# Designs tried in a protein design run: peptides against a protein of PDB entry 5IXI. Part 12

Target 1, 141 residues: chain A of PDB entry 5IXI
Amino acid sequence: TPLLDASSLEYLFAQGQYDLVKCLAPIRDPKTEQDGHDIENECLGMAVLAISHYAMMKKMQLPELPKDISYKRYIPETLNKSIRQRNLLTRMRINNVFKDFLKEFNNKTICDSSVSTHDLKVKYLATLETLTKHYGAEIFE

## One batch from the design tools (peptide; made by RFdiffusion4, then SolubleMPNN)

Design b1_p10_2_s2 (from b1_p10_2, 5 letters changed)
Fold by OpenDDE base, seed 5:
Structure b1_p10_2_s2 (fold): chain B 141 residues (1-141), chain A 10 residues (1-10)
Amino acid sequence: as target 1 above (141 residues)
Amino acid sequence: RNIASELFKP
């Protein structure tokens, strides 16, 4: 597999986000209940990566982002629908955990500039490969 | 074991 240049990586990252959210690259079937939880957490992690990448590209700090920033636009639509159908307490928990994690990630990684936008794109695409049934594999084939 | 946490530098 040839090394991806910056333009190719940018394209793949953008396309990967779209395909994941629109379920054009559907997430893999969970093997166990715990696996299902792991998949969901990985999707939320993908949202953190995407949001952080956006913030870095816009040269914005987390406090400058909208206060209602959420995972909703950055996870598979099927998962988003699933979460919306869960009870209030569960949804509150997910929202709180996500915001805490996003804040932690930004403070410990983004603000310290220990991670570049390049790193985020690479990690996103690599994770996409593990999360999706077949789509991600094509990228690294 | 969230993928975002794997990006943290020790």
Scores: peptide ipSAE 0.049, ipTM 0.736, DockQ to the pose 0.501
Fold by OpenDDE base, seed 1:
Structure b1_p10_2_s2 (fold): chain B 141 residues (1-141), chain A 10 residues (1-10)
Amino acid sequence: as target 1 above (141 residues)
Amino acid sequence: RNIASELFKP
């Protein structure tokens, strides 16, 4: 696989976000219950990557982000709909897990400048390959 | 595979 220059990587990252959220690149079917949970967690992780990338590009710290920031705009629409149909306690758990995950990622990775926007884009696209049915294969094969 | 854990640097 040839090395992508900065402009190509930026384009693919933006397109990948759009395709994931809009389900143009649908997530793969779970093989087991645990696999389904892993897929969901990876989607939440993708949201963390996307939000962190946005914050870094805007030179914003986590406390400067909107108070109501959430995963809702950064995960597949189908998954978002699924989550909204779950009971209150489950939704509360997911919200708390996401908030904690975002804070931890920010504190341990972003705030220490140990990860660049380039790293986030690479990780996002690499994860997209494993998470979706066919879209990722088109990028790296 | 854990996205955040793979990027964390202690």
Scores: peptide ipSAE 0.046, ipTM 0.731, DockQ to the pose 0.390; fails the geometry check
Fold by OpenDDE base, seed 2:
Structure b1_p10_2_s2 (fold): chain B 141 residues (1-141), chain A 10 residues (1-10)
Amino acid sequence: as target 1 above (141 residues)
Amino acid sequence: RNIASELFKP
């Protein structure tokens, strides 16, 4: 596909986030139980990318982010509802692992590397293509 | 699998 310019990439990234969260771009059906777990982890990864992008754009360090920052606003609403219905220990694990991973990602990938907001947008959209049933195919052919 | 991990140590 043709290279996306900066303005197009910015638009598609924003729209992609909205579509993923609102389930307008529904995630693919899991083929197995493990596939279901992988899909959830991919969604959590998408949240990391989105939050990191936000932080970089605002020139904020992780400690400056809201203390209640979480994946909840950045994953499909259907998945969020599912997680909310899980037991406390499971929810604690997911939350803690996510926060730890976000911190690690920020430190090792964002602060100590050349990863840019551009890279995050590209990775987000590329993953959206593989994660959703058909949405990304329209963007990347 | 976590896509964010793929960006480590670019």
Scores: peptide ipSAE 0.049, ipTM 0.734, DockQ to the pose 0.504
Fold by OpenDDE base, seed 3:
Structure b1_p10_2_s2 (fold): chain B 141 residues (1-141), chain A 10 residues (1-10)
Amino acid sequence: as target 1 above (141 residues)
Amino acid sequence: RNIASELFKP
């Protein structure tokens, strides 16, 4: 990761979130079925990073966030539409996995202040580069 | 690779 000042990093992080969700930076095509599953999991991970960053910026703990907090607003719209088309049991499983993942991340990392908002932004942008087709080249060109 | 596991403190 190249050296970026705080203001530049904040800008790129905000823009990266928007580009991922709005599919302006589309996710890469899966090479296999397992790769597709991995991509989906990474997108859910991106949602965890984004939500955690938001909570930290607002000086809130996860229990203080809205009870209906979900990945839906923090993943690519195309993936969100895909998930919505899946059966009820599958959607319930995804919801449960995400909530558990978010909880574990908060308990093991955020609550103990082992990770800063700066670290989250760096991780988000680094993952965005590997996850999307073109964003890596665009962000560092 | 788990995105969150890389950030977990030991």
Scores: peptide ipSAE 0.045, ipTM 0.729, DockQ to the pose 0.434

Design b1_p10_2_s3 (from b1_p10_2, 5 letters changed)
Fold by OpenDDE base, seed 4:
Structure b1_p10_2_s3 (fold): chain B 141 residues (1-141), chain A 10 residues (1-10)
Amino acid sequence: as target 1 above (141 residues)
Amino acid sequence: MNIASELFAP
């Protein structure tokens, strides 16, 4: 496993977020329909990590987060477009599940501080490598 | 959303 210093980790985390959202690091092709669903959930999980990291860096508590905060700007643009085309009930379900999960996660990251920003960056990049077609191969080999 | 749950859930 390669050793990443703090500055390198910060850079890779920022670049990784950009590449994922802009589809410069495209998500892998699903092997099955269930795999496609899993990939989508992982992308939503990436949004939770990114938002939580932002909140922690800004010393923001849950009530201080914008009421309209969502996954929309933290997932691949292609996936966001796909979700927007789904019916109202589906979108409501996704929104509710995401917000509930984000709240639960932030109780452990922001409020309890059991998870550090370092942990979030490492998990984000590790997941990015497995989620995308070939991104980060040299970093995690 | 498994990737996040791994960080705080047993």
Scores: peptide ipSAE 0.041, ipTM 0.702, DockQ to the pose 0.469
Fold by OpenDDE base, seed 2:
Structure b1_p10_2_s3 (fold): chain B 141 residues (1-141), chain A 10 residues (1-10)
Amino acid sequence: as target 1 above (141 residues)
Amino acid sequence: MNIASELFAP
């Protein structure tokens, strides 16, 4: 895989987030029902990476983030629409699991400074490639 | 959610 300088990585990370959320880089089709659940979980994981990156850039800990911060702005719009159509209990469960995971990730990664913004961008883009339909092939081949 | 867990899995 080609080595990317900091500027290129920053650009690709920003563009990748935009492409994922706007469905310009559509997520792959699920092969099974379980695969569909895995895809959703991966998308939520992408949101954790994006939010964590945001928090680190702003030098904020999780408790300092706005209370309305959620996965909604960081997952594909199609998935967000799907989640919004689910009943309240399901949405609450998703939200709680997400918040718990985000908190755990923050405690284990951000608080002890074991991960850099660079690492988050690399992981985000690498996952984006596997999650979407042939996205980033020219970068990660 | 597997992404963040895999990133820092021991």
Scores: peptide ipSAE 0.041, ipTM 0.694, DockQ to the pose 0.526; fails the geometry check
Fold by OpenDDE base, seed 1:
Structure b1_p10_2_s3 (fold): chain B 141 residues (1-141), chain A 10 residues (1-10)
Amino acid sequence: as target 1 above (141 residues)
Amino acid sequence: MNIASELFAP
């Protein structure tokens, strides 16, 4: 796979986020119930990557992150609708787990700087290719 | 949420 230049990578990352959230690049169909859970977890992971990338690009510190930050704008709209229809306890669990994971991850990305914005974009696009039905196949061939 | 954790895998 040819190495993408920085400008191309930035463009593809931005477009990939839009396509995932707007379901223009729909996520793949689950093969099993466990596969469905894995897909949801990967989508939530994509939200962590996107939010962390945003924070790093804005040179934000952990205390500067909005306290009400949420995955809602960074996951497929279909999944967001599904989560909103779940019971209160389930939604609370998802919210708490996400916030805790985001906090821990941001310690490594924003505070410790062990991960670069480049790493986040590459991981995001690579996961997007495996998570969606057909998106990005030509890029990684 | 393994996607983010994999970035720190040894």
Scores: peptide ipSAE 0.041, ipTM 0.703, DockQ to the pose 0.459
Fold by OpenDDE base, seed 5:
Structure b1_p10_2_s3 (fold): chain B 141 residues (1-141), chain A 10 residues (1-10)
Amino acid sequence: as target 1 above (141 residues)
Amino acid sequence: MNIASELFAP
């Protein structure tokens, strides 16, 4: 397992975000209906990680985060299109749960400073590897 | 969305 320096990790993190959103690293096929829901939740979780990392890098506090921030640019484009086509009640639920979770997570990362940007990048890339079909095999083996 | 919460696990 190669040892990654800070610059390499930053590059891989940025590239991983791009690959996930643009579906260049396609998400894996769900094994069951529940697995499909889990994959969606993981993608939304990836958005939380990415947004929190951005906030920390910009030295932003919770009140400085845009109130209309959303997951839309931080999840796979195919999933975003799927969510937009769902009924109003489902979309409202997803939006509310995401905003609540983002606020809670930012309290722990930005306010409490219990998580570093390094931790976020590592977790993001590790999750990306498990979430996608054949991504990161050369990095984590 | 449990992947973010795993960062706080021991």
Scores: peptide ipSAE 0.041, ipTM 0.710, DockQ to the pose 0.479

Design b1_p10_2_s4 (from b1_p10_2, 5 letters changed)
Fold by OpenDDE base, seed 2:
Structure b1_p10_2_s4 (fold): chain B 141 residues (1-141), chain A 10 residues (1-10)
Amino acid sequence: as target 1 above (141 residues)
Amino acid sequence: MNIASELFRP
């Protein structure tokens, strides 16, 4: 894996988020139903990384984040549309699981400073490489 | 959400 300087990492992280959300870097096709669920979970995980990064950059703790913060702006638009079409109970479950996971992630990883914004960017981009069809192959060998 | 949970590990 090539060494990325801070400037390059910032750029790639920002661009990667945009590409994922706008589906310019489309997520891979699911091979099975379970694979589809895994893809969704990974996308939600990406949202956790992105939100946590945002919070850290703004020096905001979870209680200080807007109550309406959600995965919606941090996942592929196609997935967001799919989720919105699901029944209320399913959507509520997704929201609750996401919020709980976000809290847990921040409490165990972010608050103790064991993970830096740098680490979040690296993990985000690395996952983006595997989650999307052919994205980042030139950057992450 | 396996991606973020992996970061819990040192």
Scores: peptide ipSAE 0.044, ipTM 0.714, DockQ to the pose 0.541
Fold by OpenDDE base, seed 4:
Structure b1_p10_2_s4 (fold): chain B 141 residues (1-141), chain A 10 residues (1-10)
Amino acid sequence: as target 1 above (141 residues)
Amino acid sequence: MNIASELFRP
């Protein structure tokens, strides 16, 4: 017996994205400065998963997505505001690293069909559970 | 971005 059927997984994935971005599922407190950076990188990774899932569902390749595609709408709003306050070179680095990683992920994983939308949803929710304070504990306990 | 890289680099 599957733990979650397809419809339940789809619902949880959609709700999880909303809760993460709107900070309804607060990110866990960093234990150290390095942990804070790791949390930020995981949030950016969540954006890659979400965008890739969107592209797959719409049957679009990255070039077909808006050219200004970014992490901004796919990470916690608090983190987005924090990044916007950083200096220009730092913001440029984050943007470039994100775009390069998204492109690499798309080329090596999505285009080759080595990862399904199901895999992306599972990975997203699993990461969400570890990234947030108490969200999803009842599902992954 | 570790969580995404794990999907194509085990």
Scores: peptide ipSAE 0.044, ipTM 0.716, DockQ to the pose 0.518
Fold by OpenDDE base, seed 1:
Structure b1_p10_2_s4 (fold): chain B 141 residues (1-141), chain A 10 residues (1-10)
Amino acid sequence: as target 1 above (141 residues)
Amino acid sequence: MNIASELFRP
């Protein structure tokens, strides 16, 4: 795989977020119902990575982030629309699970300084390659 | 949310 300098990685990370959210890099078609659930969970995981990166760059702890922080701006717009169509209890569950996971990730990884912004960007882009339809293949060859 | 779990549980 090619070596990327910090500037290139920063650019690709920013562009990757944009492409994922705007569905310019559409998520792959699910092969099964379980695969569909896995894809959604990975998208929510991408939101955790993006938010955590944001918090680290702003030197803010999770409690200092807006109380209404949500995955909504950090997942594919198509998935966001799909979630909005689900019933209130389901949406509440997703919100709670996401917030709990984000808190856990922050406490066990970010606060302990075991993960850097570099690590987050690399993981984000690597996952983006597998999650989307042939996106980023030229970057990781 | 497996991808994030892999980061703090390597």
Scores: peptide ipSAE 0.044, ipTM 0.716, DockQ to the pose 0.523
Fold by OpenDDE base, seed 3:
Structure b1_p10_2_s4 (fold): chain B 141 residues (1-141), chain A 10 residues (1-10)
Amino acid sequence: as target 1 above (141 residues)
Amino acid sequence: MNIASELFRP
């Protein structure tokens, strides 16, 4: 990743979150069915990064976060709509896996302090480049 | 969701 000052990184991270969720930076087309699943999982991973960053910035533990915090507000709106159309068991599975992973990651990032907010922003933006069709081409070239 | 794991697992 290129060297960015703190202010620039903060701006790009905030804008990147908005662009991903609002589909201003659209997700790339899957090459196969498995690729589609991988893309979806990566998007859910992006939600984990975003939520964890929020928690760290607010110095809150996971149980202290609002109960309505979920992947729904941190993934592309198109993907959110797709997930909502799936059957109940599938949605329950996704929700459970996400919550378990978020809890595990939160323990390692906040409780163990193994990851900084800077690391989260860098990883988020780097992943955003790989997930989207054209985002960040001029920044990460 | 393994992208997050890369941050704390080499």
Scores: peptide ipSAE 0.045, ipTM 0.713, DockQ to the pose 0.511

Design b1_p10_3_s1 (from b1_p10_3 with H2Y W8L)
Fold by OpenDDE base, seed 3:
Structure b1_p10_3_s1 (fold): chain B 141 residues (1-141), chain A 10 residues (1-10)
Amino acid sequence: as target 1 above (141 residues)
Amino acid sequence: FYNPLKDLFP
């Protein structure tokens, strides 16, 4: 990966979030059913990173975040639409697992480790490269 | 560093 100063990394992270959610950097096509599931998991993980970064920047803990915090505005809009079309039980499962994981990540990875906002930005952009069709090539090649 | 992206929803 190229060396980026702090200001450049901040810009790319913000732009990367926007591009992923707005599907300006579209996610890659799944090759198999399992690959599709992996892609969805990665997208939901990206939401965890984005929310955690936001909380850290605002010096907030999870209880201080809105009660309706969810992955919905932090994943690709196409994926969000797809999830909304699934049955209620499936959506409930996804919501519950996401909330539990976000809480776990915040407690054990953010609060109990040396993970910084810089680390989250790097992880986000690195994952964005693997998730999207061409965005990673533009940034990291 | 825990990888938060691997198998989040098994």
Scores: peptide ipSAE 0.033, ipTM 0.684, DockQ to the pose 0.170
Fold by OpenDDE base, seed 2:
Structure b1_p10_3_s1 (fold): chain B 141 residues (1-141), chain A 10 residues (1-10)
Amino acid sequence: as target 1 above (141 residues)
Amino acid sequence: FYNPLKDLFP
């Protein structure tokens, strides 16, 4: 993959988030039921990266983030609709696990490992390549 | 680097 300067990386990261959420860069088709679950996990992981990046850019601690901060704005709209149609217990589990993971990621990865916003953008875009059908290739070719 | 994509929701 080619090296990207800071400004290009910022642009691609912002565009990549938009394309993922708006399904302009559609997620890949699952090959199996388990693959579908893995894809969902990857999307939720992408939300963790995006929110963490947001928090770091705003110099905010996770408890300082708005109460409505969730994966909903950071995952594909199609997936968000799917999750919203699930039963209450499932939604509660997803919400709780996500919140807990976000806190853990922030504490162990961001604070302790000195991960930068640059690292988050690179990881996000690299994951976007594997997660989407074709868009990822456009970023790194 | 901690992988946030692995085993998030098993």
Scores: peptide ipSAE 0.034, ipTM 0.688, DockQ to the pose 0.205
Fold by OpenDDE base, seed 5:
Structure b1_p10_3_s1 (fold): chain B 141 residues (1-141), chain A 10 residues (1-10)
Amino acid sequence: as target 1 above (141 residues)
Amino acid sequence: FYNPLKDLFP
């Protein structure tokens, strides 16, 4: 993995978010139903990373974020459409679990300064490589 | 640290 300077990493992180959400870097095909669930979980995890990075960059604490903050703007559009088609109870569960997880991640990882914005960008891009079909190869070749 | 990318949703 090449070592990137701060400016390059910032650019790639922003571009990676855009490519993932807009499906320009399409997620890989699931091998099984469980694999599909795992891919969805990873996408939601990517949303946690992106939101946390945003909050840190804006020097905002989690309570200062909009109360209706969600994963919707931070996951692939195709996945977002899929989730919206699921039944109400499932959607409520996803929303609640996501919010609880975001709070937990913030309290246990971000608030104690154990993770920096740099770490979040690196983890995001590394995960993007594993999630997508060929995008990762373009980043690190 | 806490890993948000593994087993996020049981």
Scores: peptide ipSAE 0.033, ipTM 0.684, DockQ to the pose 0.212
Fold by OpenDDE base, seed 4:
Structure b1_p10_3_s1 (fold): chain B 141 residues (1-141), chain A 10 residues (1-10)
Amino acid sequence: as target 1 above (141 residues)
Amino acid sequence: FYNPLKDLFP
């Protein structure tokens, strides 16, 4: 595994977000129904990391973020479109669970300064490697 | 480190 300086890590993190959302680095094909559910959870987790990183970089508390903050612009566009096709109750559940999780993560992890922006970038890229088909191999080989 | 990638929807 190559050692990355701060500038390289910042670049890869930004590019990785773009590639994931724009589906330039497509997520891997699910092997089972449960695997598909796991992939969705991982994508939502990626959104938590990305939003938290953004908040930290802007020195904003979670309540200072837009009230309509959501996972929608931080997950693969294909997955976002899929979720939008689900019924209202399902979408409400997803939204509520996501918001609660984001709040918990920020309160217990970010606000307590137990996690840095560096840690978030590393975790994001590490997950990206396992989540996408070929992107991780290109980065770490 | 709290793992934010745990299952959100059991």
Scores: peptide ipSAE 0.034, ipTM 0.685, DockQ to the pose 0.199

Design b1_p10_3_s2 (from b1_p10_3, 3 letters changed)
Fold by OpenDDE base, seed 3:
Structure b1_p10_3_s2 (fold): chain B 141 residues (1-141), chain A 10 residues (1-10)
Amino acid sequence: as target 1 above (141 residues)
Amino acid sequence: FTNPLKKLFP
């Protein structure tokens, strides 16, 4: 990964979030059913990174975030629509697992580690490269 | 889900 100055990294991170959610950087096609599940999990992971970055920038702890915090605004709109079509029990499971994971990530990874907002942006963009068809390749050229 | 920071670079 090429070295980027702070301003460039901030710009790319903001743009990457927008492009992922708005599907301007479309997610790659799954090769298998398991690959599809992996892609979905990575997208949910991207939501965790984005939310955690937001919290860190605002100097907020997870309990200070809205109680209705959700992945819905931080994943591709197409995936969000897909999840909404699933049955209630499945949606509840996803919501609960996501909230638990977000809590664990912030407590054990953010608070108990030297992870910075810089690290989150780098990881976000790196993951974006692996998930998307062409967008990520352009960023790191 | 897996910890997204287990591996910083894919």
Scores: peptide ipSAE 0.032, ipTM 0.674, DockQ to the pose 0.440
Fold by OpenDDE base, seed 4:
Structure b1_p10_3_s2 (fold): chain B 141 residues (1-141), chain A 10 residues (1-10)
Amino acid sequence: as target 1 above (141 residues)
Amino acid sequence: FTNPLKKLFP
């Protein structure tokens, strides 16, 4: 596979985000309950990558993001619906853990390291390949 | 580079 130039990578990253959220590139079927839990964690991780990339591109720090910043718009819509069906305490836990993780990632990785938007796009697309049923293969074939 | 995919819910 030829090396992707910057413009191609940007396009694929944007398209990959859209396809993941809209379930046009559906996530793989879980093989076990634990696998399903791992898939959920991966999706939430994808949201962290996407939000961090957005913040970096806009030259914004986390405090400058909306107070209600959430994973909701950055994960598969099917998963978002599933989470909304869970009890209040579970939803609160998910929200808090996500916010804490996002903050930690920003402080330890984005602010205190040499991580670039390029790195985030590469990581996102690489994870997308492993997370989805067929879409990932098309990206790199 | 902190792993952005570390388990959120152990």
Scores: peptide ipSAE 0.035, ipTM 0.685, DockQ to the pose 0.201
Fold by OpenDDE base, seed 5:
Structure b1_p10_3_s2 (fold): chain B 141 residues (1-141), chain A 10 residues (1-10)
Amino acid sequence: as target 1 above (141 residues)
Amino acid sequence: FTNPLKKLFP
């Protein structure tokens, strides 16, 4: 696969986010219950990447992000609907863990390790390939 | 760096 310049990478990253959220690139079928759990975790991880990328692009620090920042706009709509249907305690747990992880990621990974927006885009697209049904393969052909 | 794609939930 040819190397992607900055503009191409930006386009693919944006398109990938849209396709994932809108389920135009559907996530792969879980092979086991644990696999389903892992897929969900990966989706939430994708949200962390997307939010962090947004913050970096806007030159915003984590405390400047909205207090109600969440994964909801950054995960597949089907998964978001699924989470909304879960019981209150489960939803609270997911929300809390996500927020804590987002903080940890930004503090330890972005700030400490100096991860760039480029790195986030690459990681996002690489994960998209493994997460979706055949869509990711098209990107890297 | 810390991989955000690792398990967020046990």
Scores: peptide ipSAE 0.035, ipTM 0.687, DockQ to the pose 0.206
Fold by OpenDDE base, seed 1:
Structure b1_p10_3_s2 (fold): chain B 141 residues (1-141), chain A 10 residues (1-10)
Amino acid sequence: as target 1 above (141 residues)
Amino acid sequence: FTNPLKKLFP
């Protein structure tokens, strides 16, 4: 895999986010029910990465983000629609777990481990490669 | 959810 300069990495990261959310790079089909759950969790993880990257770039702390910050704008639209169709209690659980994880990730992982925006972009693109059908493979393979 | 940075590098 060739090394990407900062400009190329920024471009690919931005494009990757757009393609994932807009389903231009559709997520792979689950092989099993558990695989489907894993894919969903990875998508939610991608949202955490994207939001954290945004916060770091803006030099914002999580409390400074809108109170209604959620995964909705950072996951594939198809998955977002699927989640919206689930019952209220399930959606509340997902929301709460996501918010708690996002907070923990930023406080413990980001601040304590000195994770950089570069690291987040690399991880995002690497995960995108494993999540999507063919789009991600074209970037690194 | 798992830590998305858990396996940052292969």
Scores: peptide ipSAE 0.032, ipTM 0.666, DockQ to the pose 0.457

